# Designs tried in a protein design run: peptides against a protein of PDB entry 8OXM. Part 176

Target 1, 371 residues: chain A of PDB entry 8OXM
Amino acid sequence: FKAEFRLAGGVNLPKIIDCVGSDGKERRQLVKGRDDLRQDAVMQQVFQMCNTLLQRNTETRKRKLTICTYKVVPLSQRSGVLEWCTGTVPIGEFLVNNEDGAHKRYRPNDFSAFQCQKKMMEVQKKSFEEKYEVFMDVCQNFQPVFRYFCMEKFLDPAIWFEKRLAYTRSVATSSIVGYILGLGDRHVQNILINEQSAELVHIDLGVAFEQGKILPTPETVPFRLTRDIVDGMGITGVEGVFRRCCEKTMEVMRNSQETLLTIVEVLLYDPLFDWTMNPLKALYLQQRPEDETELHPTLNADDQECKRNLSDIDQSFNKVAERVLMRLQEKLKGVEEGTVLSVGGQVNLLIQQAIDPKNLSRLFPGWKAWV

## One batch from the design tools (peptide; made by RFdiffusion4, then SolubleMPNN)

Design b2_p19_2_s4 (from b2_p19_2, 9 letters changed)
Fold by OpenDDE base, seed 2:
Structure b2_p19_2_s4 (fold): chain B 371 residues (1-371), chain A 19 residues (1-19)
Amino acid sequence: as target 1 above (371 residues)
Amino acid sequence: SLTPTQKAVIEELQKILEE
């Protein structure tokens, strides 16, 4: 390790360190402090398993459907080294950076990202109707620009087209795999885009197994399919390549039901894998400051060993784990709202749920559903 | 770190998925 470190910026002040490998090569690493990287490490392995399933199937292999993975080396319960995804940028940094963001560059007369955030925060405690009206006003005055990512990065038209397809496939694969695993907290800083491949890298996997639904402001979408995410697909939007890649990914997931249930069951009952939502984590996720520059007070989760009787914890935990497994089995059978759907019907329902302005307007303002 | 058990289970599941 070099003695010098840089701050990556953002809420947790992650330290970028340069590591010299045994091969003498310097590799940039992200050191997260106070975050439990065990969950990220486990979820990266589940993604590798999903990638193996996707590579076995001829139709998903031909489409190069993969979820991007990164190496997590947990150093402690609350510290680890993330392999820095070199050549990636948060989609939020590209889109809504205050000075040089794509929205400001391409839509200078639209609302600022700050104005949009403020308007949605003002209605955060209001009715769903008031949230919807303000969300529609924000959306009308904040038009998508993510199409320009590929246009800026890939000047050759043939490369541009290939990279736009890679992006669309990456969104599709990560959306369906993320839905099956119940991934939450998919805000614009937790999704990186690779500047060379145009593929997405999902980070901060601390909300899984639908634990986003038990947040003080419940998550109302199956995955992030917001207007900018769709705009990056180009003129066809969700129709054509995206939909077909979702269907092919869902086919593989449903046909791998037994394997996926077995994997998730082992993970849910692992006593060292804390996937459950706790009140401190919920507060941390939904007390994000308005300004991305404000230092999150690192809530010292003093591990108050709540010596709850081991028996009552075990029974409550087992009932939550059983409900997660039951819901996973339903998803893998195509059971949605008590109805068995075809792969095409299930994927269509998920797309409609993810793009519904009523669902998007109900999300926590820090999720930035208008982006 | 993944527990030795989590690693072993995932390695075993990877082997089952490589057969």
Scores: peptide ipSAE 0.009, ipTM 0.544, DockQ to the pose 0.021
Fold by OpenDDE base, seed 3:
Structure b2_p19_2_s4 (fold): chain B 371 residues (1-371), chain A 19 residues (1-19)
Amino acid sequence: as target 1 above (371 residues)
Amino acid sequence: SLTPTQKAVIEELQKILEE
């Protein structure tokens, strides 16, 4: 831990701490403010409820469809340690670690993770066409390797097959539930894999209810289904087990519409659950390395005199909450782009949206859509 | 600790899940 806390001047502002890992790399860690820990804790409760619904249904229970949950232990009124899921590793650390990353080990002649990131950053302000062309070049020269995770960890073929199946089920369950809840910010550091179970643990649940769509670079995919995520499923990819598990999860979610709406309604109107995207959070999530220099904290305190009437803020909040509930109801009815879809049709649309290189090329470069 | 409101919500949700 570097001792230099840059206190962003507000009492409740998320503290960015630079942590030097045991690998000597500086990692910006958001010391999650009080509110971010609450958001994670609330979303873990929603996941527990989703797991209860999935356990009640015979078809999802037989498939062992669950979302991995973690305990948010608040250590203080302002700090909580996420109980670090012991025996988990970030997918990004396994895949794109500079020294020992699987891409470097298995594909030494491909572009480095740094070269890929640089190429996508260079086109960040360019047209969608230019972003797509560069993304396709990056993808051609950065081939997926995540199949090797299960091969390295599980040497017995029967265990390997079981763990690959557990992984595929975990991706399916978390993808569909994540879509229903509108989870964003699914970058490769916010998705952990358990080294024993091969199940995914989603962390940093601070972008929910489609608030990723109002980021300066909007999120264009319903969940992370990038080439490495698919490669971890093995030769069938998104077909067979993954698709069937998505369909069965979506069926349970749609059949639980009333329960899920009631849950989300209560959460959206909880004055202690700040789910709305704020400009500071948006800036943090999509901060460019170049923009680090000029954030002089000369936000003068005097612009607090925009007495936006508390009534107008509350009315604007209520209108956003109503829109979130309406969109959740649409998803749970299978309404996509004004059309009512079957479970299979809805799941197919979501898979196609998630794997579309046009959608992936439009994402913020920090999301690493090529991984 | 969860707020009294968050506890009440969880208890109400538990009831809805027990019905």
Scores: peptide ipSAE 0.022, ipTM 0.506, DockQ to the pose 0.019
Fold by OpenDDE base, seed 5:
Parts: sequence; structure tokens; C-alpha cells
Structure b2_p19_2_s4 (fold): chain B 371 residues (1-371), chain A 19 residues (1-19)
Amino acid sequence: as target 1 above (371 residues)
Amino acid sequence: SLTPTQKAVIEELQKILEE
């Protein structure tokens, strides 16, 4: 281990540690000190399965549609080492780092990341109308810059074009698979970009199966398709390559319904896989950064009142698991709001939902929907 | 009945959950 470590950001302040392997190779390791890495490990295996399905299909294989996976090594229930993808950076660090972030460098006259966050925090408890108005003001004064990631990293025009396509494909694949699995908490610190491949790496997979919808501030988007995410695709935005890659990914997922349902069913009923949202986890995920310093949750909050009869907990769990399976089956049939959609219709609806400023304005301010 | 691929993924997932 090197003596120096870097913080990856996010609530748990994961430490990036450079390790020299027994083979003499330096490898970056992410050390999470408080997260159950079992959830991340399980979801990585589900992503590897999705990659296998995508590689078997000629149309998705030709497009090189994959989700970037990482090796998880659980060390204990409370600690683990993620084999960090060497040469990744959180998109939030590139975009909104206070010292040298791309927004500050390319748009010095726009609102600062701090000003944007402050404005959205001031309206957090206000009406949806007030949130929408302030979000639109923030967006007008905080213009996208993520196009510059590929321009900074890839100076050769041919390489730049290929990497922009790799990025767009990675966003499409992860967005659709993330939607099918109900992946939430897609804030700018939970999405990494590989500086060599321009592919996205999704981390912190503890909000799955639409459990983000039962947070105190419910999630209102199917995946992260914010203005900076779209800006990284270049001039075509969500049209052309992104849309076609979403459609081809969705086609493979829908045609793999039996496989996906069977695996998710096994996972939902596995007593070692805690996918359910609990109140402490919900408070932690939507805690204000300013309040993080003092609220060590004394885990000694009364175990006494949560003597809900074990039978009522088990019955509640089974009903939630059944509801998750039913909703997964609906998604894989293209059932949205009681209507059966084609692959193109379903993908179009999801894109419209993800880019809608009304949906984005309703998200928790810590999600940074203006980025 | 589970496919050979489904069984292998379930066995791998179970192993990860047991570790």
C-alpha cells in the first residue's frame, strides 16, 4: 500500500489506495469502510450476466454494448476492497470540483456549483412549481461542459470520435439495464468515467429494484440523462446512436425475460441479499452534507419499537418482493402505466421521463440534477 | 427448468453471498 490515498467523494468518503501487487503491478483499490459490498458484488454479477446476453446477440455485439464491471472483494460485512478501475474519475469530480472543475474552467461566468446547490436546497421543502422555476434558473446559468472531457483526453480527431461513440454506447447500455434492474442513487459521485475508454462505471449499487421511489424524496427519473450526460454525446444528443443503442439493449432484455426474472427472483428471496430500503439507509442517502459531520447515527436508536412481529415483517417483505417481480415483468413486457409499448415506444418514454425538467427538479438536491 | 447459464449464475451469486 502507498501512504497516500485519495477520496473518491460521496457520502461514505471511499478511499482510493494505490496497492503494489505481488506481481509488482500497481493497482488502485477503492476501500469502502461502511458499505455492505455484498450488494455491489451481487449487482456486478447481474451486470456480467447482462453482458453475456448482450454478447450473444449479433446486433448488440456489433455495437460493443457492455456495462463496465469491477471486481468486488468483500473483506467483511462492514468493509471491502473494490478493485478500482485504474484510470477512472467520478464525473462529479471532473465537472464540479471546486478547484479545477470543468464548469469553472469553461464557464467561469456561470453560477458556481455551490450557488446551484444552495439555490436548490433553499427550495427543497417548497412546492413542485417553485422547485421547477428555480431549477430552470439554475440550468440557464449553469451550461453543460461534459463535451470537453473527450476533447481534453483524446487530442486525435479519429480517436476522439471513437471515444465519444464508446461513451454514448456505455450511457445507453447502463441506462437501459439500470432501468430494468431499478437502479437508483445515480448521483455524480456514483458514476465514474474511464479516462482511457470513455466508458462509464456505475458504483454503489445499494439502491436497486426501484427502492429509490420509496426514499423521503422519491426518485422521479428512470436513469441519469442530465444535460452534462447528454453534452458528452456531442451534437446529436439523445438522437441517433444513443436511442438506437437503448432500443437494441431493451430488445435483448425483453427477449431474455425468463432468464432475468428467474435470477431476480432468486436474489429477492435470498436472506443474505438485503436489497430492501430501511429508514436508516434512507436518512443516510438523503442527509445534507452539512449535517454529516455531527450525526454519527448512534445505532443505539431503540431496537425496542421495531419489535414488529417477525411474522408481520416476513409478510411485508414477501409482498414487497412480489411487487418488485411484478414490476420487473411489466418492464420486460413493455408495460408502462398500464399500456403495452413497443421497444421504440418504451425507450422513447424513458428518454422523455429522464430529460423532463419537471422530473429533474423534484429530485433530492444532493443528486445534482442540474449537472 | 433453469438453463445451464441460469444455474451457473445462481451458483456464482450464492457463492458470493455466502463469502
Scores: peptide ipSAE 0.025, ipTM 0.493, DockQ to the pose 0.023
Fold by OpenDDE base, seed 1:
Structure b2_p19_2_s4 (fold): chain B 371 residues (1-371), chain A 19 residues (1-19)
Amino acid sequence: as target 1 above (371 residues)
Amino acid sequence: SLTPTQKAVIEELQKILEE
């Protein structure tokens, strides 16, 4: 190992370490100390299975629809080595880095990322109407700039166009598969972009199977499709390539219902795969900067051994697992709000839900729905 | 199966995360 480490940013302050492999090659490794990397490893296997389904279908294969995967080596329930995706950057670092973020460079007269966060935190406990009004003011004074990623990295117009298409296809595939698996909204530090391929890599898969809906501030979008995510697609936005790639991905997922249900059923009942949301994990994901000072561990929370009988824990777990499987089956049948939708109807509903500023304004401010 | 080198890297990373 080199003695130097870099912080990769993000919620868990992952350490980037350079290690020399047994082949004499330097490899960057991401060391994560606070999260269960088993969940990331399992979700990468599910993504590989989804990629296999997408490669078998002629229409998705022709479009090169894939989810970017990385190698996860879980070490413990709280430690592991991620193969660092060489030549990737967090989209949040590119967009809202305090010193040289794209918003500051291209929109120097807009609100700072800090001003936007402050305004949205001030209304966090307010009405949905007040949240919506402040979110619209923030959005008006913080205009999207992610189109400039491809323009900076790809100077040749033909290459630029191909990379913008690769980005759009990557967003579409990850959005639909992420919806089916219930990954929900994704923090901007947990989405990496490859500087050579313009494809997205999703990391930190600790929220799955719609467990984001049971957070203290529940998720209100099926996937992250914020204004900067859309701006990266260029002038067509969510129309044309993105919509068609979502529809073709959803068609493959719905036609693979039996396979996907069987895979998820095995995972939900695997005692080594803790996908359930616990209170500590929920607090960690939605911790406020202001709440850091008062969480002195008052050791005097009595160990009320709520000896919930093992039977009541098992029955509660089984009921949650059954509900997750039932909702997955509904999604794969195109059942939304009690109505059976076509692939085009279902994809349209999901896109509208994901871009609705009323839904975005209700998200946890720490996840920066204005970016 | 992890290689012996991968296991040693793992154990050393665990120590660095526990300090």
Scores: peptide ipSAE 0.000, ipTM 0.320, DockQ to the pose 0.032

Design b2_p19_3_s1 (from b2_p19_3, 10 letters changed)
Fold by OpenDDE base, seed 2:
Structure b2_p19_3_s1 (fold): chain B 371 residues (1-371), chain A 19 residues (1-19)
Amino acid sequence: as target 1 above (371 residues)
Amino acid sequence: SYEEKLKEEMEKAKLEARR
């Protein structure tokens, strides 16, 4: 390790350290001192397994369908080392970073990212109708610009086209795999884009198995397919490449039902894998920017020794785990809302749910559904 | 249900974090 460290921005003050490997290569590593990286480590293993399934299938292999993974070395329940995703940027940083963000650069007369957030925060406790109206006003005055990412990074037209396809395939694969695993908290800072590959890297995998649906503001979309995400696909949007890649990914997932159920069952009952939602985690995920100053980091997760009878906790946990497995089995059978769908029908429903402004308007404002 | 109890506890925690 080099003696020098840099602070990454953010409340948890993650330390960026340069590590010289045994191969003599310098690697940047992010040291998180307070986040449970075990969840990320477990989910990376699940993603590697999904990638193995996708590589075994001829149709998904030909399309190079993969979910990007990163190395996680958990050091403790509260600390770990992430191999920093070198050459990645949060999509939120590219899109809505102050005055230098792509929205400000390409749409200087649109609402600012701050104005959009403020408008949606003002209606956060209002009716679904009021949220929808304000969301539509925000969307009208905040037009998508993510197409410019590939245009700025890839000047050669042939490379640009290939990278746009790589992006579209990455969105499709991560969306379907993420849906099957019930990944939540897909806000614009938890999705990185690789500046060289145009592939997405999903980070902060702590909301899994549809635990986002039990948040105080429930998640209402199966994955992030917002207007900027779609704009990055180019003129065809969700049609053609994206839809076909979703269908082919879903085919592999459904055909791997037994394997996926067995894996998820082992993980759900792993006492080292805390996938359950808790009140503190929910507060952290849906905290207001105004409230960031008052969360003294002294809420030790150790005060979960509330002396609930071990038997009642275990029974409640087992019922949640059983429900997660049942819902996973339904997804892998194509059962949506009590109806058995074809792969094409299921993928179509998921796309429609993900792009529906009514669903998007109901999300927590911190998720930034207008981006 | 567990989910209802969890929601109630989360609402309580939100109320406490605002005091």
Scores: peptide ipSAE 0.005, ipTM 0.434, DockQ to the pose 0.054
Fold by OpenDDE base, seed 5:
Structure b2_p19_3_s1 (fold): chain B 371 residues (1-371), chain A 19 residues (1-19)
Amino acid sequence: as target 1 above (371 residues)
Amino acid sequence: SYEEKLKEEMEKAKLEARR
């Protein structure tokens, strides 16, 4: 290990450490000191299995549909080494960095990222109607710029087109697999982009199996398909390549129902895999920057009263696990809102839900739905 | 060519970015 470390951006300030391997090669490692990396490790294994299913199918293999994976080595219950995705940047750092972000560079007369966040925080406790109106005002004065990522990184027109296509395929594959697994907390710091491949890397996989829907501010979208995410696809947006790649990914997932159910069942009952949402995790994920000063949770050890009998905890856990498996089976059958949909119908519904400004306006302001 | 159209679209997008 080198003595020098860099802080990665974000609330948890993970340490980037350069390691020299026994092979004499330098490797960057991300050390998270507060997160349970066991959940990330398990979800990476599930993504590798999904990639195996996608590689077996001729239509998804021809389209090179894959989810980018990284190596996770858990060191303790609250620490681990992530293989740092060398040559990746958080999409939030590229888009909304305070000094040199793409929105400030290309749209200097738009609202600042701070002004947008402030406006949405002011209405956080307001009606859905008031949230929608302010979200529409923010969106009008904060226009998408993510098209410029590929234009800055890829100067050759043929390479630029190929990389924009790789990006669009990566968004489609990760969106559909993320939906099937119920992946939440897809804020702009939890999605990295590879500066060489233009593919996305999803990190911080601690909200899975639709547990984002039981947060104090429920998640209202199946995946991140915000205006900047769509702008990165170019002039066709969600039509053509993105839609076709979603449909082909969904076809493979639905045709692999038995395999996916068996895998998820084993994981849900693994005592080492804590996927359940707890109140402390919920508070942490939706903590306001203003509340960071006061909530030192003095977890007074004296809240003895929520020792619900071990039997009632186990029964409650089993009922949640059963509901997760039932909902996964419904998704893999194309059952949405009690109706069986075709692959095209299901993908269309998910796209419409993800781009609906009414759904986006209801998200927690920290998710940055206007980006 | 397709490459020329793509180059024109890239130049248009760069010009729109500077406005």
Scores: peptide ipSAE 0.005, ipTM 0.370, DockQ to the pose 0.015
Fold by OpenDDE base, seed 1:
Structure b2_p19_3_s1 (fold): chain B 371 residues (1-371), chain A 19 residues (1-19)
Amino acid sequence: as target 1 above (371 residues)
Amino acid sequence: SYEEKLKEEMEKAKLEARR
């Protein structure tokens, strides 16, 4: 281990440590001290399986549709070594870094990222109408800039075009697979972009199987498709390449229903895989600045109520697991809102839900839906 | 060519990004 560590951006301040292996090779390692890296490890295995399905299909293979994976070595429930994705940056760091973020560089007269966050936090407890109005004001005064990532990194026009396509394909693949697995919206610090490939790497997979819908501020989008995410695709936005790659990914997922159900069933009943939402995890994901003062550890929550009979816990868990499997089966059949949709119809609905300013305005302000 | 148009669009976008 080198004595120096870098802070990766983000709420959890993960430590990037450079390690020299016994082979004399330097490897960057992310040390997370509070996250269950077992969930990340399991989700990487699921992504590898999805990649195998995508490689078997000629249409998705020709389009090079893959989810980027990383190596996870869980050391404990709260500690582990991630092989840090060398040559990646968090999208949030590139876009909204306080010193040199792309919004500040390209749009110096727009609202600061802090002003946007403040405005949206002020309306957090307000009506959906008030949230929508303030979100639209924020969006008018905080214009997307993520197109400049590829323009900065790729100077050759042919390479720039290829990398913008690689980005668009990566967003499409991760969005559809993320929807199938119920990953939902992803905080901008938990989406890395590879500076060489322009492909996305999703980290911190602690919300899966639609558990984001049971948070204190429920999730309202199927995946992150915010204005900057769309701006990175260029002038076509969600049309053309993105839509077609979503449809081809969804087609492979729907045609692999039995395999995906079997895999997810095994994972849901794995006693080592805690995918369920708990109050501490919910608080950690959606902590309000107001809640920092009331987190006196009242040590005196009597141990007595935690003796819910093992039978009642098991029955409650089984009912949640069954609902997750049923909803997964519906998604893989194209059942949305009680109606069977075609692949194109389902993908269209998901895109419309993900880009709807009304849905985006209702998200937890800490997740920065305006970025 | 398509590549020339793409080059012009990219240069235009880079010029707009520097303003």
Scores: peptide ipSAE 0.005, ipTM 0.389, DockQ to the pose 0.014
Fold by OpenDDE base, seed 4:
Structure b2_p19_3_s1 (fold): chain B 371 residues (1-371), chain A 19 residues (1-19)
Amino acid sequence: as target 1 above (371 residues)
Amino acid sequence: SYEEKLKEEMEKAKLEARR
């Protein structure tokens, strides 16, 4: 290990450590000091299984539809080492870095990321109507710029076009698989983009199986498809390549129902995989920047578990697991709001839900739905 | 429901974390 570390951006200030392998190669490692990386490790295995299903289908294989995976080594319940995806950057760092972010560079007269955050935090406890109005004002004065990522990285027009397609395919695959697994919306620091492939890498997979819907501010979108995410696809936006790749991914998922149900069932009942939402995790995920100063490290998660009767915990857990499996089965049948949809109809509904400014305006402001 | 109990516990944890 080198004695020097770098801070990666993000809520947990993860440490990037350079390691020399036994092969003499330097490898970057991301050390997270507060997150349970077991969830990430399990979700990477699920993504590998989804990738196997996608590679078996000729239509998804021809399109190279895959979820980017990374190696996770959990060290403890509160620490682990991620194989740092060398040549990746958080989309949030590219877009909204305070000094040199793409919004600041390309839209210097727009609202700052701080002004947007402040405006949305001021209305956080307000009506949905007030949230929507302020969100629309923020969106009008904070125009998307993520198209410039591929333009900056890929100067050759043919390469640029292929990389924009790779990005669009990566968003489509991760969106649909993320919906099936109930990953919900993703914080902009928890989506990395590969600077060489333009593919996305999803990290910090602590919210799964729609547990984002039970947060203090519930998730209202099936996946992150914000204006900047769409802008990165270019002029066609969600139409054409993105939609078709979503449909082909959804088709493979629906045709793999039994396999996916079996895999998820095993994971839901794995005693080593804590996928359930708890109060500390919810507080951590939706903590206000103003509240960062007072969280003394003394809230041991261990003290609250001791007082519940084991029988009531197990029965409540089993009922949640059963509901998750039922909802997964519905998704894989194309059942949305009690109606059976075609693959195209289901994908269309999910896209419309994900881009709806009414849904986006209701998200937790800390997750920056205007980016 | 479990979700209602969880929300109630989340509100309690928020109140405790502010003390």
Scores: peptide ipSAE 0.005, ipTM 0.440, DockQ to the pose 0.054; fails the geometry check

